# Peptides against a protein of PDB entry 5VJI, part 69

Target 1, 62 residues: chain A of PDB entry 5VJI
Amino acid sequence: NTLVVLHKSGLLEITLKTKELIRQNQATQAELDQLKEQTQMFIEATKSRAPQAWAKLQASLT

## One batch from the design tools (peptide; made by RFdiffusion4, then SolubleMPNN)

Design b2_p29_1_s1 (from b2_p29_1, 18 letters changed)
Fold by OpenDDE base, seed 5:
Structure b2_p29_1_s1 (fold): chain B 62 residues (1-62), chain A 29 residues (1-29)
Amino acid sequence: as target 1 above (62 residues)
Amino acid sequence: LEEIDEQIEKNKELIAELEKKLEELEKLA
């Protein structure tokens, strides 16, 4: 059947690995976005010199 | 940062594996 053909050809493996790459890339992007947000909080904390901004940064790092 | 670097490296490995599999498929065609 079609599934057997896809499996034997290796196309099924390629498709599944592609989906896994997409998932991993999304996870990495989420971590990168978090870092960007933390960086922005740090910038704001240094600019404002307000304890609230530092507290917000501290909370984001937990 | 370390985790991001590790994930990037893993993705590179997976891409290389995919490219190898594509080449194998091309040989079958």
Scores: peptide ipSAE 0.053, ipTM 0.577, DockQ to the pose 0.115
Fold by OpenDDE base, seed 1:
Formats: structure tokens, C-alpha cells, sequence
Structure b2_p29_1_s1 (fold): chain B 62 residues (1-62), chain A 29 residues (1-29)
């Protein structure tokens, strides 16, 4: 059947790995976006004159 | 940041693996 042919040709493996790459890229982008958001929040918190805000910002940059 | 860097490196490895498999298929064609 078609699935067996795809498997034997290696195309199925390539397709599945491509999907995995897309998934990982999306996950990485989500983490980056979260970091950007957190950075912005902590930058704004620094304006509150709270010394601990700098520590939080530093902790987020990991 | 370290986690993101690790994921980027993992993606590079996956890309290299895919390229190798594509090359193998092209040799058979």
C-alpha cells in the first residue's frame, strides 16, 4: 500500500522529521516570545524603583 | 536563553539529518 511504499522510500521518515522540525521551531519561538514579554514586564517594573526588579530581570535572561 | 540555544542547535542537527536523507534518495534516483 501507499504507506509501505512511503516508508520503504524514506519519504515517510523525511516527512515526519520535517514535522518535528516545525514543531521544535514553533516551541523555540514561543519560548523566545515569552522571554521578550517577561523582559518588557521587568523593564517596566524597574521604573517602580523596586531594587528587586533588576534581580528578576537578570533571572529572566537565561 | 540557554534553552533556546539548545533547541536551535537541535534543529540544526535535524536539518542536517534531513539533508543527508534527501541526498541518499537523490542518489537512488
Amino acid sequence: as target 1 above (62 residues)
Amino acid sequence: LEEIDEQIEKNKELIAELEKKLEELEKLA
Scores: peptide ipSAE 0.050, ipTM 0.569, DockQ to the pose 0.086; fails the geometry check
Fold by OpenDDE base, seed 2:
Formats: sequence, C-alpha cells, structure tokens
Structure b2_p29_1_s1 (fold): chain B 62 residues (1-62), chain A 29 residues (1-29)
Amino acid sequence: as target 1 above (62 residues)
Amino acid sequence: LEEIDEQIEKNKELIAELEKKLEELEKLA
C-alpha cells in the first residue's frame, strides 16, 4: 500500500521530520511574537504613570 | 530541510535580540 511505499522510499521519514521542524518553527515564532508584544507593553508602561499599564505587563509575564 | 533549520535559527536569534533589548529597557526604567 501507499504507506509501505512511503516508508521504504524514505519519504515518510522526511515528511515526519519536515512536519516536526515546521512545528518547532511555529513554536519559536509564537514565542517571538509574545516577546514582541511584551516589549511593546513595556514601552507603553514606561510612558505611562498609570498603574494599569504596568498591571497589563505583569499579567503578560506570568 | 536546510531552509527550515535556517528559519528556526533566525527566529532564535531574533528572540535573543529582543530579550537583550528588554533587559536594557529594564535597566533604564
């Protein structure tokens, strides 16, 4: 069947490895996006004397 | 596969850079 052919050809291994790398990249990108958001909140908090801005930042870090 | 690995590495570098910038901002605040 198709699965056996994919396995024997090595394409299954490549496919699975590719999917894993894509997943890792997505996870890394998500972390990057979160850090960007936190940085923005920090910048905004430094410009504001409102405790709410700092509260938002603190909440994002937890 | 090499391209995917490269992209992951680039993302890690960007994270490190943002972490450094955040640390610098924390020192100023």
Scores: peptide ipSAE 0.028, ipTM 0.463, DockQ to the pose 0.025
Fold by OpenDDE base, seed 3:
Structure b2_p29_1_s1 (fold): chain B 62 residues (1-62), chain A 29 residues (1-29)
Amino acid sequence: as target 1 above (62 residues)
Amino acid sequence: LEEIDEQIEKNKELIAELEKKLEELEKLA
């Protein structure tokens, strides 16, 4: 059947790995977006002349 | 950022694996 053919050809594996890649990419993007948001908050905080905001920002960039 | 770097590296490895499989399929075609 079609599933057996896809499995033997390796296309099924590619499809499944592609789905996993998409998932991992989405997870990475979510983390990046969170970091960007946090960075923005710290940048805004620096405008208040609060030096500690820079330290917090630096600590978050790990 | 270290976690993101690790995930990027994992994605690169996955992409390389996918490319290898695609090449194998192309050889069969």
Scores: peptide ipSAE 0.057, ipTM 0.578, DockQ to the pose 0.091; fails the geometry check

Design b2_p29_1_s2 (from b2_p29_1, 17 letters changed)
Fold by OpenDDE base, seed 3:
Structure b2_p29_1_s2 (fold): chain B 62 residues (1-62), chain A 29 residues (1-29)
Amino acid sequence: as target 1 above (62 residues)
Amino acid sequence: LEEIDKQIAKNKELIAELEKKLEELEKLA
């Protein structure tokens, strides 16, 4: 059947691996977006008139 | 943040490689 052919050709493995990588990429992107949001909140909460403190904060978030 | 960006970039490269292999197999079918 079609499934057997896909398995024997290696196409099924490639497809499943691709789907898994897409999932991992999406999870990583979600973590990045969350961290960016947290960064923004932290920046807003810690806003200061001191340029040196601002620079150190930005450096710690990269 | 750079580490997460690197991971995303690497994942994209791996996905593209696998998609290319899928396309090659589809052309043979």
Scores: peptide ipSAE 0.048, ipTM 0.551, DockQ to the pose 0.169; fails the geometry check
Fold by OpenDDE base, seed 4:
Structure b2_p29_1_s2 (fold): chain B 62 residues (1-62), chain A 29 residues (1-29)
Amino acid sequence: as target 1 above (62 residues)
Amino acid sequence: LEEIDKQIAKNKELIAELEKKLEELEKLA
């Protein structure tokens, strides 16, 4: 059947590995976005000199 | 940062594996 053909051709493996790449890419992007957010909070904290901004940054690092 | 670097390395490995499989399919086509 079609599934057997896909498996034998290697296309099924490619599809499954592609899904895994997408998952890993999304996980990495989430971590990168978190870092970007933390960086932005740091920038805002340095600009404002407000204790609230520093508190927000500290909370993001926990 | 260390975890990001680790994931990048893993993604590169997976990409290389996928490229190898694509090459194999191209040989059959």
Scores: peptide ipSAE 0.054, ipTM 0.567, DockQ to the pose 0.114
Fold by OpenDDE base, seed 2:
Structure b2_p29_1_s2 (fold): chain B 62 residues (1-62), chain A 29 residues (1-29)
Amino acid sequence: as target 1 above (62 residues)
Amino acid sequence: LEEIDKQIAKNKELIAELEKKLEELEKLA
């Protein structure tokens, strides 16, 4: 069957490894996006000097 | 596969860079 052929050809291993690498990349990208957002909130907090902006930043870090 | 590994490594470097920048900003605040 197809599964046996994929296994014997090595394509199953390649496919599974590729999917794992994509998953890891997505996780890393999510961390990057979160850090970008936190950095932006920090910049805005320093500019506004408003307690609300700092509270928002603090909430994002907890 | 090499390209995917490269992208992951690049993203890790970007995260480290932003963490460094955030730390620098916190020291100034």
Scores: peptide ipSAE 0.030, ipTM 0.471, DockQ to the pose 0.025
Fold by OpenDDE base, seed 1:
Structure b2_p29_1_s2 (fold): chain B 62 residues (1-62), chain A 29 residues (1-29)
Amino acid sequence: as target 1 above (62 residues)
Amino acid sequence: LEEIDKQIAKNKELIAELEKKLEELEKLA
């Protein structure tokens, strides 16, 4: 059947690996975006010296 | 697949860079 052929050809492995790599890339991108946001909050906290800004940063790091 | 791996690796590098910058900012604060 199609599944057997797909498996035997190696395309199933490639498909599954591709899906996993896409997932990993998305996870890495999410981490990157989070870090960018945290960096921005830190910059704003240093500029404002306002307790609220530092509180927001602290909350983001928890 | 190689392209996806490269993109993931690049994203990891960018994360590391931002982590370094954050650390530097913390030292200055």
Scores: peptide ipSAE 0.030, ipTM 0.476, DockQ to the pose 0.025

Design b2_p29_1_s3 (from b2_p29_1, 18 letters changed)
Fold by OpenDDE base, seed 5:
Structure b2_p29_1_s3 (fold): chain B 62 residues (1-62), chain A 29 residues (1-29)
Amino acid sequence: as target 1 above (62 residues)
Amino acid sequence: LEQIEQQIAKNKELIAELQKKLEELQKLA
């Protein structure tokens, strides 16, 4: 059947691996977006002259 | 943030490589 052909050709493995990498990339992007949002909150907090906010912001940018 | 961006870039590269191989194999089928 077609599934056996796809498996024997290696196309199934490539497809499944690609889908897994896409999932990992999406998870990484979500973490990046979260940190960007937190960074913005820290920027706003720095306007309050709170020294701790600046330190946290700088750490988040690394 | 730099580490996360680097990992995203690497993931995109790997995805592109696998997609290219898939397309090449499909041409032979």
Scores: peptide ipSAE 0.083, ipTM 0.618, DockQ to the pose 0.199
Fold by OpenDDE base, seed 2:
Structure b2_p29_1_s3 (fold): chain B 62 residues (1-62), chain A 29 residues (1-29)
Amino acid sequence: as target 1 above (62 residues)
Amino acid sequence: LEQIEQQIAKNKELIAELQKKLEELQKLA
């Protein structure tokens, strides 16, 4: 069957490894996006000097 | 596979760079 063929050919191992690497990349990208947002909030907080901006930043760090 | 691994490594580097920049800003503020 198809599963046996995929296993014997090595494609199953490659597929599973690829899926895991994609998952790791997505997780890392999410961390990157979060850090970019936090950096922007920090910049805005320093510019405005408003308590609301600092509160927003603090909430994002939890 | 190599391209995906390389992209992961690049993302890790970008995270480290942004963390460093954030720390620098925090020291100045």
Scores: peptide ipSAE 0.040, ipTM 0.527, DockQ to the pose 0.025
Fold by OpenDDE base, seed 3:
Structure b2_p29_1_s3 (fold): chain B 62 residues (1-62), chain A 29 residues (1-29)
Amino acid sequence: as target 1 above (62 residues)
Amino acid sequence: LEQIEQQIAKNKELIAELQKKLEELQKLA
């Protein structure tokens, strides 16, 4: 059947591996974006000297 | 942060390689 042909040709393995790498890339990008956001909140907290900014940063770390 | 960016770059390279192989196989179908 079609699935057996895809498996024996190596196409199935390539497809599944590609999808997994895309997933990993997306997860990594999400972590990067989160770190960037946290960094920005830290910068704003240090600049404003406002307790609210520090509270916002602390909330993001929980 | 730098390690995360490096991993993303590596993932993109691997994805591109696999996509190229996929296209080659599709041409034979």
Scores: peptide ipSAE 0.080, ipTM 0.620, DockQ to the pose 0.290
Fold by OpenDDE base, seed 4:
Structure b2_p29_1_s3 (fold): chain B 62 residues (1-62), chain A 29 residues (1-29)
Amino acid sequence: as target 1 above (62 residues)
Amino acid sequence: LEQIEQQIAKNKELIAELQKKLEELQKLA
C-alpha cells in the first residue's frame, strides 16, 4: 500500500505540513496585499507636498 | 507591513526546508 509506505517514511507528514505552510503564506500575502491596497488609496487621497507628512506616511509602509 | 513581510519570509524559509527534506526522502524511495 503506497499510502502506508508514505506514512511510514514520513513523507506524508512533510507533504501535509508543507501544504499547510503554503496555505499560511498565501493567507499572509493576502493580508499584506490588502493593507498595501488600503495604504495606496490613502496616499492617493491625501497627496501632499508637505515633507513631514509625507515622511510619516512613507514610514507607515514599513 | 514589516511584521507581515517578516512572517512571509519566515514561511518561505520553512516551506523551503520541508521541500528539501521531501526531495531527499523521495530520492531514497
Scores: peptide ipSAE 0.085, ipTM 0.621, DockQ to the pose 0.187

Design b2_p29_1_s4 (from b2_p29_1, 16 letters changed)
Fold by OpenDDE base, seed 2:
Structure b2_p29_1_s4 (fold): chain B 62 residues (1-62), chain A 29 residues (1-29)
Amino acid sequence: as target 1 above (62 residues)
Amino acid sequence: LKEIDEQIAKNKELIAELEEKLAELEKLA
């Protein structure tokens, strides 16, 4: 059957590993986006000198 | 498959570096 052919050809292994790569890439991208946002909040807090900006940053780190 | 494993490793390393930089910023805040 199709599954046996996919397994024997090595395509199943490649497909499963590719799916794992995509999953990890998505997780990495999410963490990167979070870090970008936190960095931006830090920059804004340092520029604004407003306590509210620092409070917002602190909340994001907890 | 080797290339896929290498990309996974690179992504993990990138996150580690960015987290280190964020930690440095947190110390300055």
Scores: peptide ipSAE 0.029, ipTM 0.462, DockQ to the pose 0.026
Fold by OpenDDE base, seed 4:
Structure b2_p29_1_s4 (fold): chain B 62 residues (1-62), chain A 29 residues (1-29)
Amino acid sequence: as target 1 above (62 residues)
Amino acid sequence: LKEIDEQIAKNKELIAELEEKLAELEKLA
């Protein structure tokens, strides 16, 4: 059947590995976005001198 | 940040390579 052909050809393995790499890339991108946001909050906290900005940063780190 | 950016770049390269192989196999099928 089609599944057997896909498996024997190696296409299934490549497809599954590709999907996994896409997932890993998405996870890494999410981590990057989170770190960028935290960095921005830190910068804003240092500039504004506002307690709420520091509180927001603290909340993001916990 | 640099480490994460580098990992994202590596992932994109690996994805591209696998997608190329996928396209080749689909062409042969």
Scores: peptide ipSAE 0.046, ipTM 0.558, DockQ to the pose 0.319
Fold by OpenDDE base, seed 1:
Structure b2_p29_1_s4 (fold): chain B 62 residues (1-62), chain A 29 residues (1-29)
Amino acid sequence: as target 1 above (62 residues)
Amino acid sequence: LKEIDEQIAKNKELIAELEEKLAELEKLA
């Protein structure tokens, strides 16, 4: 059957590995985006000079 | 496949750099 052919050809393994690598990349990218956002919030908090913003930021860290 | 692996590795490096910067900012806060 088709599945057996895919398995024996090696295409199934490549496909599954590719899907896993894409998943890992997406997870890594999500972490990267989160850290970028957090860094941006820190930068903007420092620029605003608003005590409320610093208090909110301080609370998020503790 | 190697291209995907390389991108993942690059993303991990970027994360490490941002984590370091974030840690520095947290020290100042």
Scores: peptide ipSAE 0.030, ipTM 0.479, DockQ to the pose 0.025
Fold by OpenDDE base, seed 3:
Structure b2_p29_1_s4 (fold): chain B 62 residues (1-62), chain A 29 residues (1-29)
Amino acid sequence: as target 1 above (62 residues)
Amino acid sequence: LKEIDEQIAKNKELIAELEEKLAELEKLA
């Protein structure tokens, strides 16, 4: 049985773990992209009113 | 955001290591 051989060799575990890490990476990247977008939105919305304060905020959001 | 970037980088390293092991096993098959 191919599945049994893959399991015993450790290949199945490696494959499944790799897929899980890819999923986690994609989720983390999505969160990062969302935060970047939100940051840009607030910067643009408030830039003309308090540029110095929002510049400090921008610098902290890294 | 630096913490998120660091986690992404760490995940990429782990994925690369596992993919290398996959390739090695596939060569033996």
Scores: peptide ipSAE 0.047, ipTM 0.555, DockQ to the pose 0.167

Design b2_p29_3_s1
Fold by OpenDDE base, seed 5:
Structure b2_p29_3_s1 (fold): chain B 62 residues (1-62), chain A 29 residues (1-29)
Amino acid sequence: as target 1 above (62 residues)
Amino acid sequence: EALLQMFFASLQPNNPEAKAALEAFLKAL
C-alpha cells in the first residue's frame, strides 16, 4: 500500500506540511498586496486632499 | 503628523482600536 509506505517514511507529513506552508505563503502575499494598495490610497489621499481619495481609503478599511 | 501615526497604528495586527479611530477620523472629514 503506497499510502502506508509514504506515512512510514515521513514523506506524507512533509508533503502535507509543505502544502500548508504554500497556502500560508499565498495568504501572506495577498495581505501584503492589500497593504500596499491601502498605503498607496493613503498617500494619494494626503497628497490630493480630494474627497474621492479619502473615500477610497475609507472603503479599503471597512 | 497625527493622521500618519493613526494610519501606521491601524496597520498593526490585533489593534482594532487604532483601526476604528482612523475610520472615525476619515468619516469626520
Scores: peptide ipSAE 0.120, ipTM 0.664, DockQ to the pose 0.060
Fold by OpenDDE base, seed 1:
Structure b2_p29_3_s1 (fold): chain B 62 residues (1-62), chain A 29 residues (1-29)
Amino acid sequence: as target 1 above (62 residues)
Amino acid sequence: EALLQMFFASLQPNNPEAKAALEAFLKAL
């Protein structure tokens, strides 16, 4: 049957691994986006020396 | 530079002490 063929061909393993890779990629992308945002707020705070920019950075850490 | 190092340290996943230190520093500005 179809499931046996899928398993024997190795395609089932590839499919399951692909799903896991997609999940890991999504998690990594979310962490990267968070880091980009945090870094930008830090840069703006240090550059502008404005209390508002420091407040934004502080809020992101709380 | 101390502020930059504190920022980087606060980004580590299991470093609540560094995060708290950075927050305290920012509040003291």
Scores: peptide ipSAE 0.123, ipTM 0.665, DockQ to the pose 0.053
Fold by OpenDDE base, seed 2:
Structure b2_p29_3_s1 (fold): chain B 62 residues (1-62), chain A 29 residues (1-29)
Amino acid sequence: as target 1 above (62 residues)
Amino acid sequence: EALLQMFFASLQPNNPEAKAALEAFLKAL
């Protein structure tokens, strides 16, 4: 069947690896976005010294 | 600055102690 042919040709491995790379890329991007957000909140807290900014930063870490 | 160092340390994976320290510091403000 088609699955057997894909496996024997190596295309199944490539397909599965590609899907995994996409997943890993998405996960890494999410971590990067979170880091950027946390950094921005830290910057805002240090700049404004406003209690709400520190509270916002704290909430993001807890 | 100690606060900045605490922040950066809290960003490292598998470092719950640093994260807790930063949270405690922020809570005390």
Scores: peptide ipSAE 0.121, ipTM 0.671, DockQ to the pose 0.056
Fold by OpenDDE base, seed 3:
Structure b2_p29_3_s1 (fold): chain B 62 residues (1-62), chain A 29 residues (1-29)
Amino acid sequence: as target 1 above (62 residues)
Amino acid sequence: EALLQMFFASLQPNNPEAKAALEAFLKAL
């Protein structure tokens, strides 16, 4: 049947591996975006010395 | 700079002490 052919050809393995790589890439991108945001809040807080900027940074950590 | 080091340390996974230290520092400002 079709599933057996896909398995024997290696196409099923490639498809499943590709799906997993896409998932891992999306997860890594989300972590990177979070780090960028946290870093930017830290930079703005240290530069501006504005109370609201420090408050934003604190909120991001809680 | 100590504040920057505390920030980076708080970003490490499973480091609640570093996170707490940074939060305490920020509250003291």
Scores: peptide ipSAE 0.118, ipTM 0.654, DockQ to the pose 0.052

Design b2_p29_3_s2
Fold by OpenDDE base, seed 3:
Structure b2_p29_3_s2 (fold): chain B 62 residues (1-62), chain A 29 residues (1-29)
Amino acid sequence: as target 1 above (62 residues)
Amino acid sequence: EELLQMFFAALEPNNPDAKAALQAYLAAL
C-alpha cells in the first residue's frame, strides 16, 4: 500500500520529521508570542500607576 | 499551511481514502 511504499522509499521518515519540525516551530512561536505579550504588559505597567496593570504582569509571570 | 495538512492527513493511520487524498494533494501542488 501507499504507506509501505513511502516507508521503503524513505519519504515517510522525511514526512514524519517534517511534521515534528512543524510542531517544534509552532511551540517556539507560541513561546515567542507569550514573550511578546509579557513584554507588552511590562511596557504598560511601567507607563501606568494603576495597580491592575502590575497585577496582570505578575499573573503572566507565574 | 493547508497543503501540508492535506498531505499529513493522507498519511494518517488506517485512512481508507489515503490514495485519493494523496492524489488530491498532488493535484493541488
Scores: peptide ipSAE 0.048, ipTM 0.565, DockQ to the pose 0.021
Fold by OpenDDE base, seed 4:
Structure b2_p29_3_s2 (fold): chain B 62 residues (1-62), chain A 29 residues (1-29)
Amino acid sequence: as target 1 above (62 residues)
Amino acid sequence: EELLQMFFAALEPNNPDAKAALQAYLAAL
């Protein structure tokens, strides 16, 4: 059947690997976005002496 | 994993909508 053909041809492995690479890419992008946001909060906290800015940053790190 | 379920569902033997299902899987990747 189709699954057997995909398996024997190696396409199943390639497909599953592609899925995994996409997932890893998405996870890495999410981490980068989080880092960007945390960086912005850090900048704002350093510029402001308001405790709420630091609280906001702290909450993002927990 | 819903994505894998979509893929394997598309590959079920004698699936008359296999092509459409595979296209949907690829679009969801």
Scores: peptide ipSAE 0.054, ipTM 0.582, DockQ to the pose 0.018
Fold by OpenDDE base, seed 5:
Formats: C-alpha cells, structure tokens, sequence
Structure b2_p29_3_s2 (fold): chain B 62 residues (1-62), chain A 29 residues (1-29)
C-alpha cells in the first residue's frame, strides 16, 4: 500500500512540510511585492508637491 | 484544495497509476 509505505518511510511528512514551505514562500513574496510597490509610491510622493501622490500612498496603507 | 486532492487520490489503495499520479502532484507543487 502506497500510503503505508510513504508514512512508514517518513516521506509523507516531508512532502507535506515541503508543500507548506512553498506556500509560505509564495505568501512572503507577495508581501514583499506589496512593500516594494508602497516604497515606490512613497518615493514618488516625496518628489512631488502634488497631494495626489500622498493620497495614493495613504490608500495603499489603509 | 486541488493539489491535496491529487496527492491523496494517488495514495488510494490499489491505485495502479499511483506512481504517475504522485509524479504529477510533485510537478504541480
């Protein structure tokens, strides 16, 4: 039985843990991408006298 | 969740295509 073999060998646990780590990596990458976008909006806001840039940044934070 | 369904389907008893199904699961991770 395939399930029994995977369980007894420890490969089932390793496989499930690997899947979870991949998911966590993807989630962390998404958060980093969001932070990069917010950082760019912050840079643009500091360069501009237009209140619109600050409004866009504020909207992204709330 | 589709990935887990693929994995557990491969682990069903007496699945003649278990090896191929597990390979498909790993490729989809």
Amino acid sequence: as target 1 above (62 residues)
Amino acid sequence: EELLQMFFAALEPNNPDAKAALQAYLAAL
Scores: peptide ipSAE 0.055, ipTM 0.594, DockQ to the pose 0.018
Fold by OpenDDE base, seed 1:
Structure b2_p29_3_s2 (fold): chain B 62 residues (1-62), chain A 29 residues (1-29)
Amino acid sequence: as target 1 above (62 residues)
Amino acid sequence: EELLQMFFAALEPNNPDAKAALQAYLAAL
């Protein structure tokens, strides 16, 4: 059947690996975006003496 | 995971729409 042929040809493994790599790339990009946002909040907190900016940064770290 | 479920559903034995389902999966990948 289709599944057996897909498996024996190696295409199933490649397809699943490709899917996983795409997922991992998306997850890594999300983490990077989060880090960029946290960095911006840190910069704003250091430039401002407003407690709200530090509270916002603290909330992002939890 | 929904995308993976689509893939395995497409590969179920005797699925008359297997090719179309696989194409849909690949397009959504």
Scores: peptide ipSAE 0.054, ipTM 0.591, DockQ to the pose 0.018

Design b2_p29_3_s3
Fold by OpenDDE base, seed 4:
Structure b2_p29_3_s3 (fold): chain B 62 residues (1-62), chain A 29 residues (1-29)
Amino acid sequence: as target 1 above (62 residues)
Amino acid sequence: VEQLQMFFAALQPNNPEAKAALERALAEQ
């Protein structure tokens, strides 16, 4: 049984944890990209007199 | 590092619940 061999060798634990770390890394990267976009909207809002820029920022924070 | 240690501790071979969880997790891969 391959599952038993993988479990007893610890390779299953390593594989599952590695997959979880990859997933977490992808989630963190998505959050980082979102934060970068929000930061850009904030910069544009602070530089502009346009209420639309603040509206976009506000919408992104809700 | 702490999270990794907790994960491996929870998945010890002498834990029947962990074994069942591993089987489920493997099936979901």
Scores: peptide ipSAE 0.030, ipTM 0.567, DockQ to the pose 0.019
Fold by OpenDDE base, seed 2:
Structure b2_p29_3_s3 (fold): chain B 62 residues (1-62), chain A 29 residues (1-29)
Amino acid sequence: as target 1 above (62 residues)
Amino acid sequence: VEQLQMFFAALQPNNPEAKAALERALAEQ
């Protein structure tokens, strides 16, 4: 039984932990991408006199 | 960290749901 062999070898536990770490990495990457976007909106808002740029930034921070 | 601790605790041989969890996890690979 492959399941029993994987469990006894510890490979199943490592595999499952790896899957969770991949999930966490993806979540962290999504947060990083959001922060990059927010940073860009902040830069654009500081350079702009357009109220729309500030409104867009404010909406992103809510 | 706590979520991972709970996960590994659920995989312990003294956990009644460990077998079912392992079987589901293998099926999802």
Scores: peptide ipSAE 0.029, ipTM 0.574, DockQ to the pose 0.018
Fold by OpenDDE base, seed 5:
Structure b2_p29_3_s3 (fold): chain B 62 residues (1-62), chain A 29 residues (1-29)
Amino acid sequence: as target 1 above (62 residues)
Amino acid sequence: VEQLQMFFAALQPNNPEAKAALERALAEQ
């Protein structure tokens, strides 16, 4: 029984844990990308006297 | 073969049902 072998060897547990770590890594990467975008909008807002740039930044933080 | 199929299904993202089915099958052994 292949499933029994996978369970007894610990490979099943490692595989499931690896899947979860990949998911967490993807979530962290998405948060990082969002932060990068927000940082760019902040830079543009500070350089611009246009109220639209600040409105765009505020919308991204809500 | 069926148990192996459940294993691979549980590896797919966003498939909590397949994971629960696999865990149940393991608990029954």
Scores: peptide ipSAE 0.054, ipTM 0.617, DockQ to the pose 0.015
Fold by OpenDDE base, seed 3:
Structure b2_p29_3_s3 (fold): chain B 62 residues (1-62), chain A 29 residues (1-29)
Amino acid sequence: as target 1 above (62 residues)
Amino acid sequence: VEQLQMFFAALQPNNPEAKAALERALAEQ
């Protein structure tokens, strides 16, 4: 039984865990990218007196 | 062969049903 061998060897667990870690990493990376973009908009809004920059920032936080 | 197919199907990114089926198959052993 190949499935039993995979389970007993730990390979099945490692494979499934690796898949989940990759998924979580991708999700975390997306959150980081969003935060970086929001940070950039915040910096631009603080440097600019243009109401448009603040409007963009506000829209990004909604 | 079928068990291997279930294993590889569970590795696919958007196949939670295959993962659940594999987990059930393991729990039944």
Scores: peptide ipSAE 0.056, ipTM 0.619, DockQ to the pose 0.015

